# Peptides against a protein of PDB entry 5HOI: the designs that were tried, part 1

No score or structure here was measured in a lab: all are predicted.

Target 1, 351 residues: chain A of PDB entry 5HOI
Amino acid sequence: FRYMPFSPAGTPFGFTDRRYLTMNEVGYVSTVKNSEQYSITVSFFDVGRFREYHFEDLFGYDLCFLNEKGTLFGQSKTGQIQYRPHDSIHSNWTKIIPLQAGERITSVAATPVRVIVGTSLGYFRSFNQFGVPFAVEKTSPIVALTAQNYRVFSVHYSQFHGLSYSLSELGTSSKRYYKRECPLPMSLPNINSDMKKDANLDYYNFNPMGIKSLFFSSYGDPCIFGSDNTLLLLSKWRSPEESKWLPILDSNMEIWKMSGGKETTDIHVWPLALAYDTLNCILVKGKHIWPEFPLPLPSEMEIRMPVFVKSKLLEENKAILNKKNEIGADTEAEEGEEDKEIQIPVSMAAE
Below, numbering starts at 1 at the first letter of every chain, in headers, positions and changes, except where a header shows other numbers.
Peptide ipSAE was made for these designs. It is ipSAE averaged over its two directions, with the distance scale d0 held at 1.0 Angstrom where the peptide's residues are scored. Compare it between designs on one protein only; published cut-offs may not apply.
The geometry check fails a fold that doesn't show the stated peptide or that is severely misdrawn somewhere.

## One batch from the design tools (peptide; made by RFdiffusion4, then SolubleMPNN)

Design b1_p8_1_s1 (from b1_p8_1, 5 letters changed)
Fold by OpenDDE base, seed 4:
Structure b1_p8_1_s1 (fold): chain B 351 residues (1-351), chain A 8 residues (1-8)
Amino acid sequence: as target 1 above (351 residues)
Amino acid sequence: MTAKELIS
C-alpha cells in the first residue's frame, strides 16, 4: 500500500496533461502540465460572485482544497503549502510543513478560519487562516481531510485496522473530538472487480482508498462517497451513542433507475457536495469514472435511502408487462419492441 | 419517512 495525496473529488491525469486538483460546490481547480511547470486555474460555478484566476505552479502542487474564501495548495513530497485567498485584500502565504523521511502530506483542508494538514505518518497539523500554527497531534495515518468552519472530518488508514474516521472541532484553545478514530464502514476498492478495467486502474493508482470525495453537508454532517458509489452520511454525531452512518444514496441504483433499469457502464456520479436533500454532482459520461475536460455542468440528484431491490423491481415490472400482454393479446396490433421503460412506482419519489 | 426524517 502507498499513501497518495488526496483532495476532494480530485482526478488523475490519466493519459492527459491536465487534471482537477479538487472540486466541490464552490468550484473546481485544474492543473495543466506545461513542460517543467504547471498552470493552475481556480474556477467557480458562481461566476457572478467569484472571478476565475490562474497562476504558474513551479512546485507541482498535488493537493488542493477550495472554499468560499480561498484555495489551499499542498505539495505532498516537499511539504510546501500555499493559501491563496480569492480576494486581493488578504495576502497569499506559503509554509513548509516539516516532513520526516518518507512522510507525505496526504491531505489538506481549509475553511475561512482553519487550515489543516494531515500526513502519512498521522501528523495532524492545524493553523489559522493566516498560517499561524495551533497544534501538532499524532494520530493514525491520515488519508483524507475535509473541514467546515471549525469542524474537521478526517479519514485514517492503518494496515492493521483498516479505515477509521475522526470528527473534531478546532476551537481556539483546544481540539474537541466528537468521534476519535472510530471504524469507518466504507468498502475499499476491490482489486478484482474495480481494477479489472484499465480506466479504473488509473484512478485507483491515483486514489487507492477509492474515496471520490468527502464533505460536510449543508447541515454540517460528515459525508463520504467511496468506490461503491454510495453516499454515507454521519447522522447524530453529537450523540455518541446514537451516531450512525446512513447510506443515503446508492448512486449506481439511481443511475440504473434513470436508465430505465438498464445496466449502464458509461454513466458515473462524481460527487461535489450535499445541499439539504440533494447531492450536487457531475454526471460523467464515458469510459473514465471521473470528469474530463471541459467539466460538465453540475447536476442534482435527490438523496434516497437504498430501500429497493433491483431484482424485485424487475420482477414487478415483468409481471406488469405480462399482464399488459395478456390484456393486449386480444388486439393483433404489431406494436413494435418499444423500449418498455421500467415504471418506477411513484411512491419511490421522495415524499 | 422523508429522507430528512431518516437523517434527523
Scores: peptide ipSAE 0.007, ipTM 0.501, DockQ to the pose 0.042
Fold by OpenDDE base, seed 3:
Structure b1_p8_1_s1 (fold): chain B 351 residues (1-351), chain A 8 residues (1-8)
Amino acid sequence: as target 1 above (351 residues)
Amino acid sequence: MTAKELIS
């Protein structure tokens, strides 16, 4: 196993010269290889609120986190981080994170008030938005970070314990844990099934944990979207005894419903954010499970707990069809084998 | 393109 740099909804280069470093509800950050250099573009979905900007990257930033106030960049091997405010009022700042031999920055996160750096050795480093350090903590190896305001959702990996998560609040004087290295019930990529698709091999080499993204919902609940395309939400995290992961969306099931019950292999959900009851996402059409260039417009997908079993819906629809055919058997209508769309009950169709 | 138009 190798710790790879993770950024929320980041994409691999594949066979191209370009990739997305990160994307979320605010926008998307792309990087293009130009010989030994990179050109980075920070783009926004709200073009009325934000102005796109670009710069030359001489460092090869492989970590990124975008928020409404700025973009944090990181270089996993050198330990360099850079924060770039979107406005021209605040200055850019750069810092070198001290790394031990073989240590990597694995993830970075930034809010308008905090910068967080996580490493492959489990160093958790916190800063203010100006790069002033608060603390260094030793945790289990960090594989992913996200943050909202003062809250941090961290994912940890141990070869012995698998995936765990922490939820913490970074005050000015202290770190509070709501959850500390608790088991994360996320499915890991299955080497035997998911990697046999050549199109996915590049992605799982880029992101071995299969974490497509993690974010906080608009309500401040930790969310994670894994390789199984299920959105997990941490419910009731303020009550340690009541806290649970909820599978609030099976995106494969929703795609299957939207296709009239046809198995589609060329449509993929790429998660951006959870706003209220809708997953903001990119619908990707093609061989790759990640968005290519140009980026499609975001789509909204209503969250629905996976209550329905495909097999039962197929059996019920077959039973309805058989009853219609038994009642209709007295009329010799040569209704050809038209691909009878599975009538998904209107209550199950996304409006 | 709506989600439905992408899947159709």
Scores: peptide ipSAE 0.009, ipTM 0.591, DockQ to the pose 0.472
Fold by OpenDDE base, seed 5:
Structure b1_p8_1_s1 (fold): chain B 351 residues (1-351), chain A 8 residues (1-8)
Amino acid sequence: as target 1 above (351 residues)
Amino acid sequence: MTAKELIS
């Protein structure tokens, strides 16, 4: 297994010279390859609050984390990290993370108060927003990080134990664990189903865990969106015995409902954030499961527990149609092969 | 463009 650099909602280059390093509710960071150099652009959804900026990247940053105060960049092989505040008041800073032979930075996260670096050997490094180190901890190999305020959600991978997660709070003097290397009940990409589309092979080579994104909700709950397009939320994490992952949205089911029960193979949900009861996302139309250029406008998708099975809805709609045909049998209904859109009950339709 | 308009 090879650890790859992960950034929330990052995209591969594919056959292009450009990709998104990261995106979330704040904005999106793109990089364009020009010969041996890269041009990075930091763009924002709220153009009234933030100004887009660009710079030349001579290091080839392959890790990124965007927040409301700045952007953290990292180079997975060299161990270089750079923090760039969005304001001109605070200075940029650069640091080299010491890496062992074969070690990689696998993920970085930044909040207005903390910077976190995770590695393929499980080194968890914490800093303040100015790059002053707090601690170094040895954990299981880190594959993904996100952070909100003082809280860190980390995903770990072991060849023996699979996926695990930690939820921690980085105080000034100590790290508190709410969860420490607990099993993460997320499905890994299935090579036989998910990779049969050549277009997906490039994505899973880029992101072998299939984690499209991870974030904290507006309520401060850890969220993860995997290759199965299910949004998982960690509920009751303050109560160790009651804590559980909830599948709060099956985005493939929601797309299927919105299409009137048609199988759509060319529409994909790309997760940005969870705000209250809505998933902020990019709806991607095309062959690739990731957004291309230009970036579409964000869309909102209401969270709903996947209680309904497609087969039951199809059976219920067939039963309703059969009952209508039994009552209407005296009118010569011309069998127009009209693509009878499945009437999804209003309670299940996204308003 | 609403999510519905992209799927239609």
Scores: peptide ipSAE 0.009, ipTM 0.591, DockQ to the pose 0.519
Fold by OpenDDE base, seed 2:
Formats: C-alpha cells, structure tokens, sequence
Structure b1_p8_1_s1 (fold): chain B 351 residues (1-351), chain A 8 residues (1-8)
C-alpha cells in the first residue's frame, strides 16, 4: 500500500496533461502540466461572487482544498503548503511542513479560520488562516481530511485496523473530539471487481482508498462518498452513543431509476457537496468515472435511503403488466415487446 | 442540465 495525496473530488491526470486538484460547491481547481511546471486555475461556480484566477506552480502542488475565502495548496513530498485568499486584500502565505524520511502530506484542509495538514505518519498539524501553528498531534496515518469552520473530519488508515475516522473541533486553546479513530464502515475498492476496467485502474492508483470526496453537509454533518458510489452521512455525532453512519444515497440506484431501470455503465456521479436534501454533483458521461474537461455543469440529486431492491421493483412491474394484460384481454392490440421501461413509482422518480 | 436530461 502507498499513501497517496488526497484532495476532495480530485481527479487523476490519466493520459492527459490536466486534472482537477479539487472540486466542491464553491468551484474547481485545475492544474495543467507544462514541461517541468504547472499552471493552476481556480474557477468558481458563482461567477458573480468570485473571479477566476490563474498562477504558475513551480512546486507541483498535488494537494488542494477550496473554500469560500481561499485555496490551500500542498506538495505531498516536499511539505510545502501555500494559502491563497481569493481576495486581493489578504496576502498569500507559504510554509514548509517538516516531514520525516518517507513521510508524505496525505491531505490538507482549510476553512476561513483553520488550516489542517495530515500526514502518512499520522501527524495532524493545525494552523490558523494566517499559517500560525496551534498544535501537532500524533494520530493513526491520515488518508483524508475535510473541515468546516472549526470542525475537522479525518479519515485514517491502518494495515491492521483498516479505515477509521475522527471528528474534532479545533478551538483556540484546545482540540475536542466528538469521535476519535472510530471504525469507518466504508468498503475499500475491490481490486478484482472494480479494476476489471482499465479506465478504473488509473483512478485507484491515484486514489487507493476510493474516497471520491468527503465534506460536511450544510447542516454540519460529516459525509463521505466511496468507490461504491454510496453517500454516507454521520448522524447524531453529538451523541456518541447514538452516532451512526446512514447510507443516505445510493447513486448507482438513482442512476438506474432515472434510466427507467436500464443498466447504465457510462454515467457516473461525482460528488461535490450535500446541500440540505440534495447531493450537488457532476454527472459524468463516458468511460472514466471522473469528470474530464470541460467540467459539466453541476446537477442536483435528491437524497434517498436505499430501501428499495431492484429485483422487487422488477417483480412489481411485472405484476402490474400482468394485471393490465388480464384486464385488457378483450383488445387485441399487438403492442410489440418493445423494451418496457420500468415504471418507477412517481414517489421514486427523481424530478 | 438535470440528471434526467443526461440519461435520456
């Protein structure tokens, strides 16, 4: 296993010279490789609120986190981080994170008030928005980070214990844990099933954990979207005894419903954020499970707990068709065996 | 573009 740099909804280069470093509800950060340097673009969905900007990257930033106030960049091998406010009022700052031999920055996160750096050795480093350090903590190896305000959702990986997560709040003087290295019930990518398509191999080499993204919902609940295309939400995290992961959306099931019950293999959900009851996402059409260039417009997908089974819906549809045929036996309309689209109940149809 | 428009 190799710890790879993770950024929320980041994409691989694949066979191209360009990729997304990160994307979320605010926008998307792209990088283009130009010989030995990179050109970075920070783009926004709200073009009225934000102005797109570009800069030359001489360091080869492979970590990124975008928020409403700025962009954090990191270089996993050198330990360099840079924070770039979106406004011209605040100055950019750069810092080198001290790394041990073989240590990598594996993830970075930034809020308007905190900067967080996680490493392959489990060093959790916290800073304010100006790069002033608060603390260094030793945890299990960090593979992913996200943050909202003062809260941090961290994913950890151990060869012995698999995936775990922490939920913490970074106050001015103290770190509070709501959850500390608790088991994360997310499936890892199955090399034998998921990698059968060469197009997926590049992605899992880039992101071995298969975490497409992690974010906080608009309500401040930790969310994670894995390789199984299921959105997990951590409910009741304020009550340790009641806290549980909820599968609030099976995006493969929703795609199947929207296709009239046809199996589609060329449509993929790429998660951006959870806003209220809707997953903000990019719908990707093609061979790759990740968005290419240009980026499609974001789509909304209503969250629905996967309580329905495809087989049961198929049986119910067959039973409805048989009842229609029993009632309609007096009208010999030879309506041909056209591929009768599954009548998904209106309550299940995504508008 | 709605999810429905991409799948139709």
Amino acid sequence: as target 1 above (351 residues)
Amino acid sequence: MTAKELIS
Scores: peptide ipSAE 0.010, ipTM 0.600, DockQ to the pose 0.592

Design b1_p8_1_s2 (from b1_p8_1, 4 letters changed)
Fold by OpenDDE base, seed 4:
Structure b1_p8_1_s2 (fold): chain B 351 residues (1-351), chain A 8 residues (1-8)
Amino acid sequence: as target 1 above (351 residues)
Amino acid sequence: MSAKELIS
């Protein structure tokens, strides 16, 4: 197993010279190979609030986190991090994170008040927005980070214990845990099924955990979107005994419903954020499960707990079709191969 | 594009 640099909704280069370092509800950060250097562009969805900017990257930043106030960059191997405020009022700052032999920065996160660095050895490093260090903690190996305000959602991986998560608050004086290295009920990519397509192999080589993204919802609940395309939300995390992961959206099921119950293999959900009851996402059409260039406009997908079984809907529709054919057998209606759309119950139809 | 327009 190899720890890879993770950024929320980051994409591989694949066979191209460009990729997204990260994307979320604020915008998207792209990098383009230019000989021995990279050109980074920070783009925003709200073009009225933010101005796109670019810079030359001589370091080869492979980690990124975008928030409403700035962009954090990291280089997984060298330990260099850079914070770039979107405004010109605050200065950029650069820091080198000390790494042990073979250690990598695996994820970075930034809020307007905190910068977090996680490593393959499980070093959790916290800073303020100015790069002033607070603490260094040793945890299980960190594979992903996200943060909102003072809260941090961290995903850990151990070869012995699999995936775990922590939810913590980085106060001024101390770190509080709401959840500490608890089991994460997320499926890992299945090498035998998911990696059969070359396009998927490139992605899982880039992101072996299959975590497409993780974020906090608008309500401040930790969310994670794995390789199974299920959005998990951590509910009631303030109450340790009541805390549970909710599968609030099966995006494969939603795509299947929207296709009239046809199996599609060329439409993919790429998660950005959860705002109230809607998943902000990129709908990707094509061979690759990740968005290419140019970035499609974001789409909204209403969250729905997967309470319906696809097989039952197919059986019910077959039964309805058989009854229609029994009633229609007395009329010599031409066998037009009417593309018999599966009647999805109106309550289940995506608008 | 709505999700419907992409799947149609």
Scores: peptide ipSAE 0.011, ipTM 0.611, DockQ to the pose 0.527
Fold by OpenDDE base, seed 5:
Structure b1_p8_1_s2 (fold): chain B 351 residues (1-351), chain A 8 residues (1-8)
Amino acid sequence: as target 1 above (351 residues)
Amino acid sequence: MSAKELIS
């Protein structure tokens, strides 16, 4: 297995010279390849609060994490990391993370108070916002990181145990675990179903875990969005015995509902953040499951537990149609091929 | 644009 660099909602180059390094509720970071160099642009959704900026990247940064205070960059092979505050008050800093032979930085995360680096050998490195190190811990191989304030959500992968997760708090003196390398009940990409479209092969070569993004909700709950397009939320994580993953949104089901029950194969949800009861996302229209250029405006999707099965809704609607036809049998059937939009019950329609 | 307007 080859560990790849992961950034939240990062996109592949595909057949283009440009990609998104990361995106979330704050904004999006793009990189454009120009010969042997890269031009990086840090863009924001709140253009009144933040100013877009760009710089030349001579290192080929392939890892990124954006927050409200700055952007963390990383180079997976060289171990170079750079933190760029959005304000001009704080200085940029650069550091080289020592890597063993064949080790890669697999993920980076930054909050206003912490910087975290995870590696393919399971080195977990913590720093303050100024790049001062706190600790180095050896864990299972890290494949993804996110952080909010002092909390870190880490995803681990081993060939023997599959996916696991940790939830920790990085105090000043010690790391506290709420969860330590517990099983993560996320489905991995299925080569036979998900990779049948050539467009998806490029994505899974870029991101073999199929983790589109991971973040903390506005309430501070760990969230993960996999290749199955289901948003998982870790509930009750403060109570070790009661903690569970909740499938709070099936985005494929919500797209199917919004389309009037039509199978749409060209609309994809790209997750940004969970704010209260809404998933902030990009709706991607096209062949690729990831956003291209220009980036569409963010959309909101209300979270709903997938209690309804598509097959049951189709059966219920067929039963309603059959009952209407039994009652209406005396009026001349003008066979207008009206594209019978499946009437989704108002309780299931997105308002 | 509502999510609905992008899907229609």
Scores: peptide ipSAE 0.011, ipTM 0.600, DockQ to the pose 0.547
Fold by OpenDDE base, seed 3:
Structure b1_p8_1_s2 (fold): chain B 351 residues (1-351), chain A 8 residues (1-8)
Amino acid sequence: as target 1 above (351 residues)
Amino acid sequence: MSAKELIS
């Protein structure tokens, strides 16, 4: 196992000279290889609120986090981080994170008030938006970070314990834990099944944990989207005893429903954010599970608890078809092979 | 392109 740099919804280069460093509801950050240099572009979905900007990257930033106020960049090997406010009123700042031999920055996060750096050795470093350090904490190895305001959602990995998560609040004087290294019930990529598709091998080499993204919902709930394409939301996290992960969307099931019950292998959900009851996402058409260039416009998917078992729906539809055929066998009606769209019961559409 | 148009 190798700790790889993680950024929310980041894409691999694949066979190209370009990739997305990160994307979310605010926008997308791309990088293009230019010999030994990189050109970074910070693009926004709300072009009326924000102006696209670019710069030359001499450091090879492989970590990124975008928020409404600025972009945080990081270099996993050198420990360099840079914060770039979107507004020219505030100055860019750069800092070197001290790394031990073999240590890597694995994830970075930034809010308008906090900057967080996580490492492969489990160093959790917190700063204000100006790069002034607050604290250094030793945790289990960090593989992913996201943050909203003062809250941090961290994902940890241990070879012995698998995936865990923490939910913390970074006050001015102290860190509070709501959850501390609790088991994360996310499915890991199955090396034997998911990697058999050559098109996915590049992605899982880039992101071995299969975490496509993690974010806070508009309500401030931690969300994670894994390789199984299920959106998990941490419900009731303020009540430690009542807190649970909810599978609020099976995106494979939703794509299957939208396809009239046809197995589609060329449509993929790429998560951006959860806004109220809708997953903001990119619908990717093609062999790769990640978006290519140019970036498609975001789409919305309504969140729905996966109450229905696909196999039962297929059996019920077969049973309905067989009953229709048994009743229809006495009438010589040339029912042409109409592509009988699987009538998904209307009751599945209404909650 | 709507989600439906991508899937159709």
Scores: peptide ipSAE 0.010, ipTM 0.611, DockQ to the pose 0.468
Fold by OpenDDE base, seed 2:
Structure b1_p8_1_s2 (fold): chain B 351 residues (1-351), chain A 8 residues (1-8)
Amino acid sequence: as target 1 above (351 residues)
Amino acid sequence: MSAKELIS
């Protein structure tokens, strides 16, 4: 196992010179290899609110976090981080994170008020938006971070315990835990099933945990989207005894429904954010499970608890067809055996 | 682009 740099919805280079460092509801950050240098572009979905900008990256930033106020960059090996406000009013700042031998920055997060750095040795470093340090805490090895305002959702990995998560609030004087290294019920990528396609091998080499993204919902609930394409939401996290992960969307099931019950292998959901009851996502068409260039426009997918089983829907549709054939037996209309699209109940059809 | 338009 190798700790790899993680950024929310980041994509591998694959066989290309370009990738997305991160993307979310605010926008997308791309990097292009140019010899020994990189050109970084910070692009936005709301072109009326934000102006796209680019710069030359001499450091090879492999970590990124985008928010509404700025972009945090990190270099996993050197420990360099840079914060770039989107506005020209605030100055960019750079800092070197001290790393031990073999330590890597594995994830970074930034809010308008906090900067967080997580490492492969479990160092959790917190800063304000100006790069002034608050604290250093040692946790289990950090593999992913996201943050909203003062809250941090961290994913940890241990070879002995698998995936865990923490939910914390970074006040001015203290860190509060709502959850501390609790088991995360997310499936890891299965090498034997998921890696059967060479196109998936590149992705899981880039992201061994298969975490496509993690974010806070618009309601401030931690969300994670794994390799199984299921959106998990942490409900009732304020009540430790009631807190649970809810599978609020099976995106493979939703794609199957939208396809009239046809198995599609070339359409993939790439998660951006959860806004109210809709997953903001990129629908990816092609061999790769991640978006390529140019980035498609974001799509919305309504969240739905996966309460239905494909087999049951197929049986119900067969039963409806058989009943129609029993009632229609008196009219010899040779309506051909066209591939009768599965009539998905209107209540299950995504609008 | 709606999710439906990409799958049709």
Scores: peptide ipSAE 0.011, ipTM 0.609, DockQ to the pose 0.594

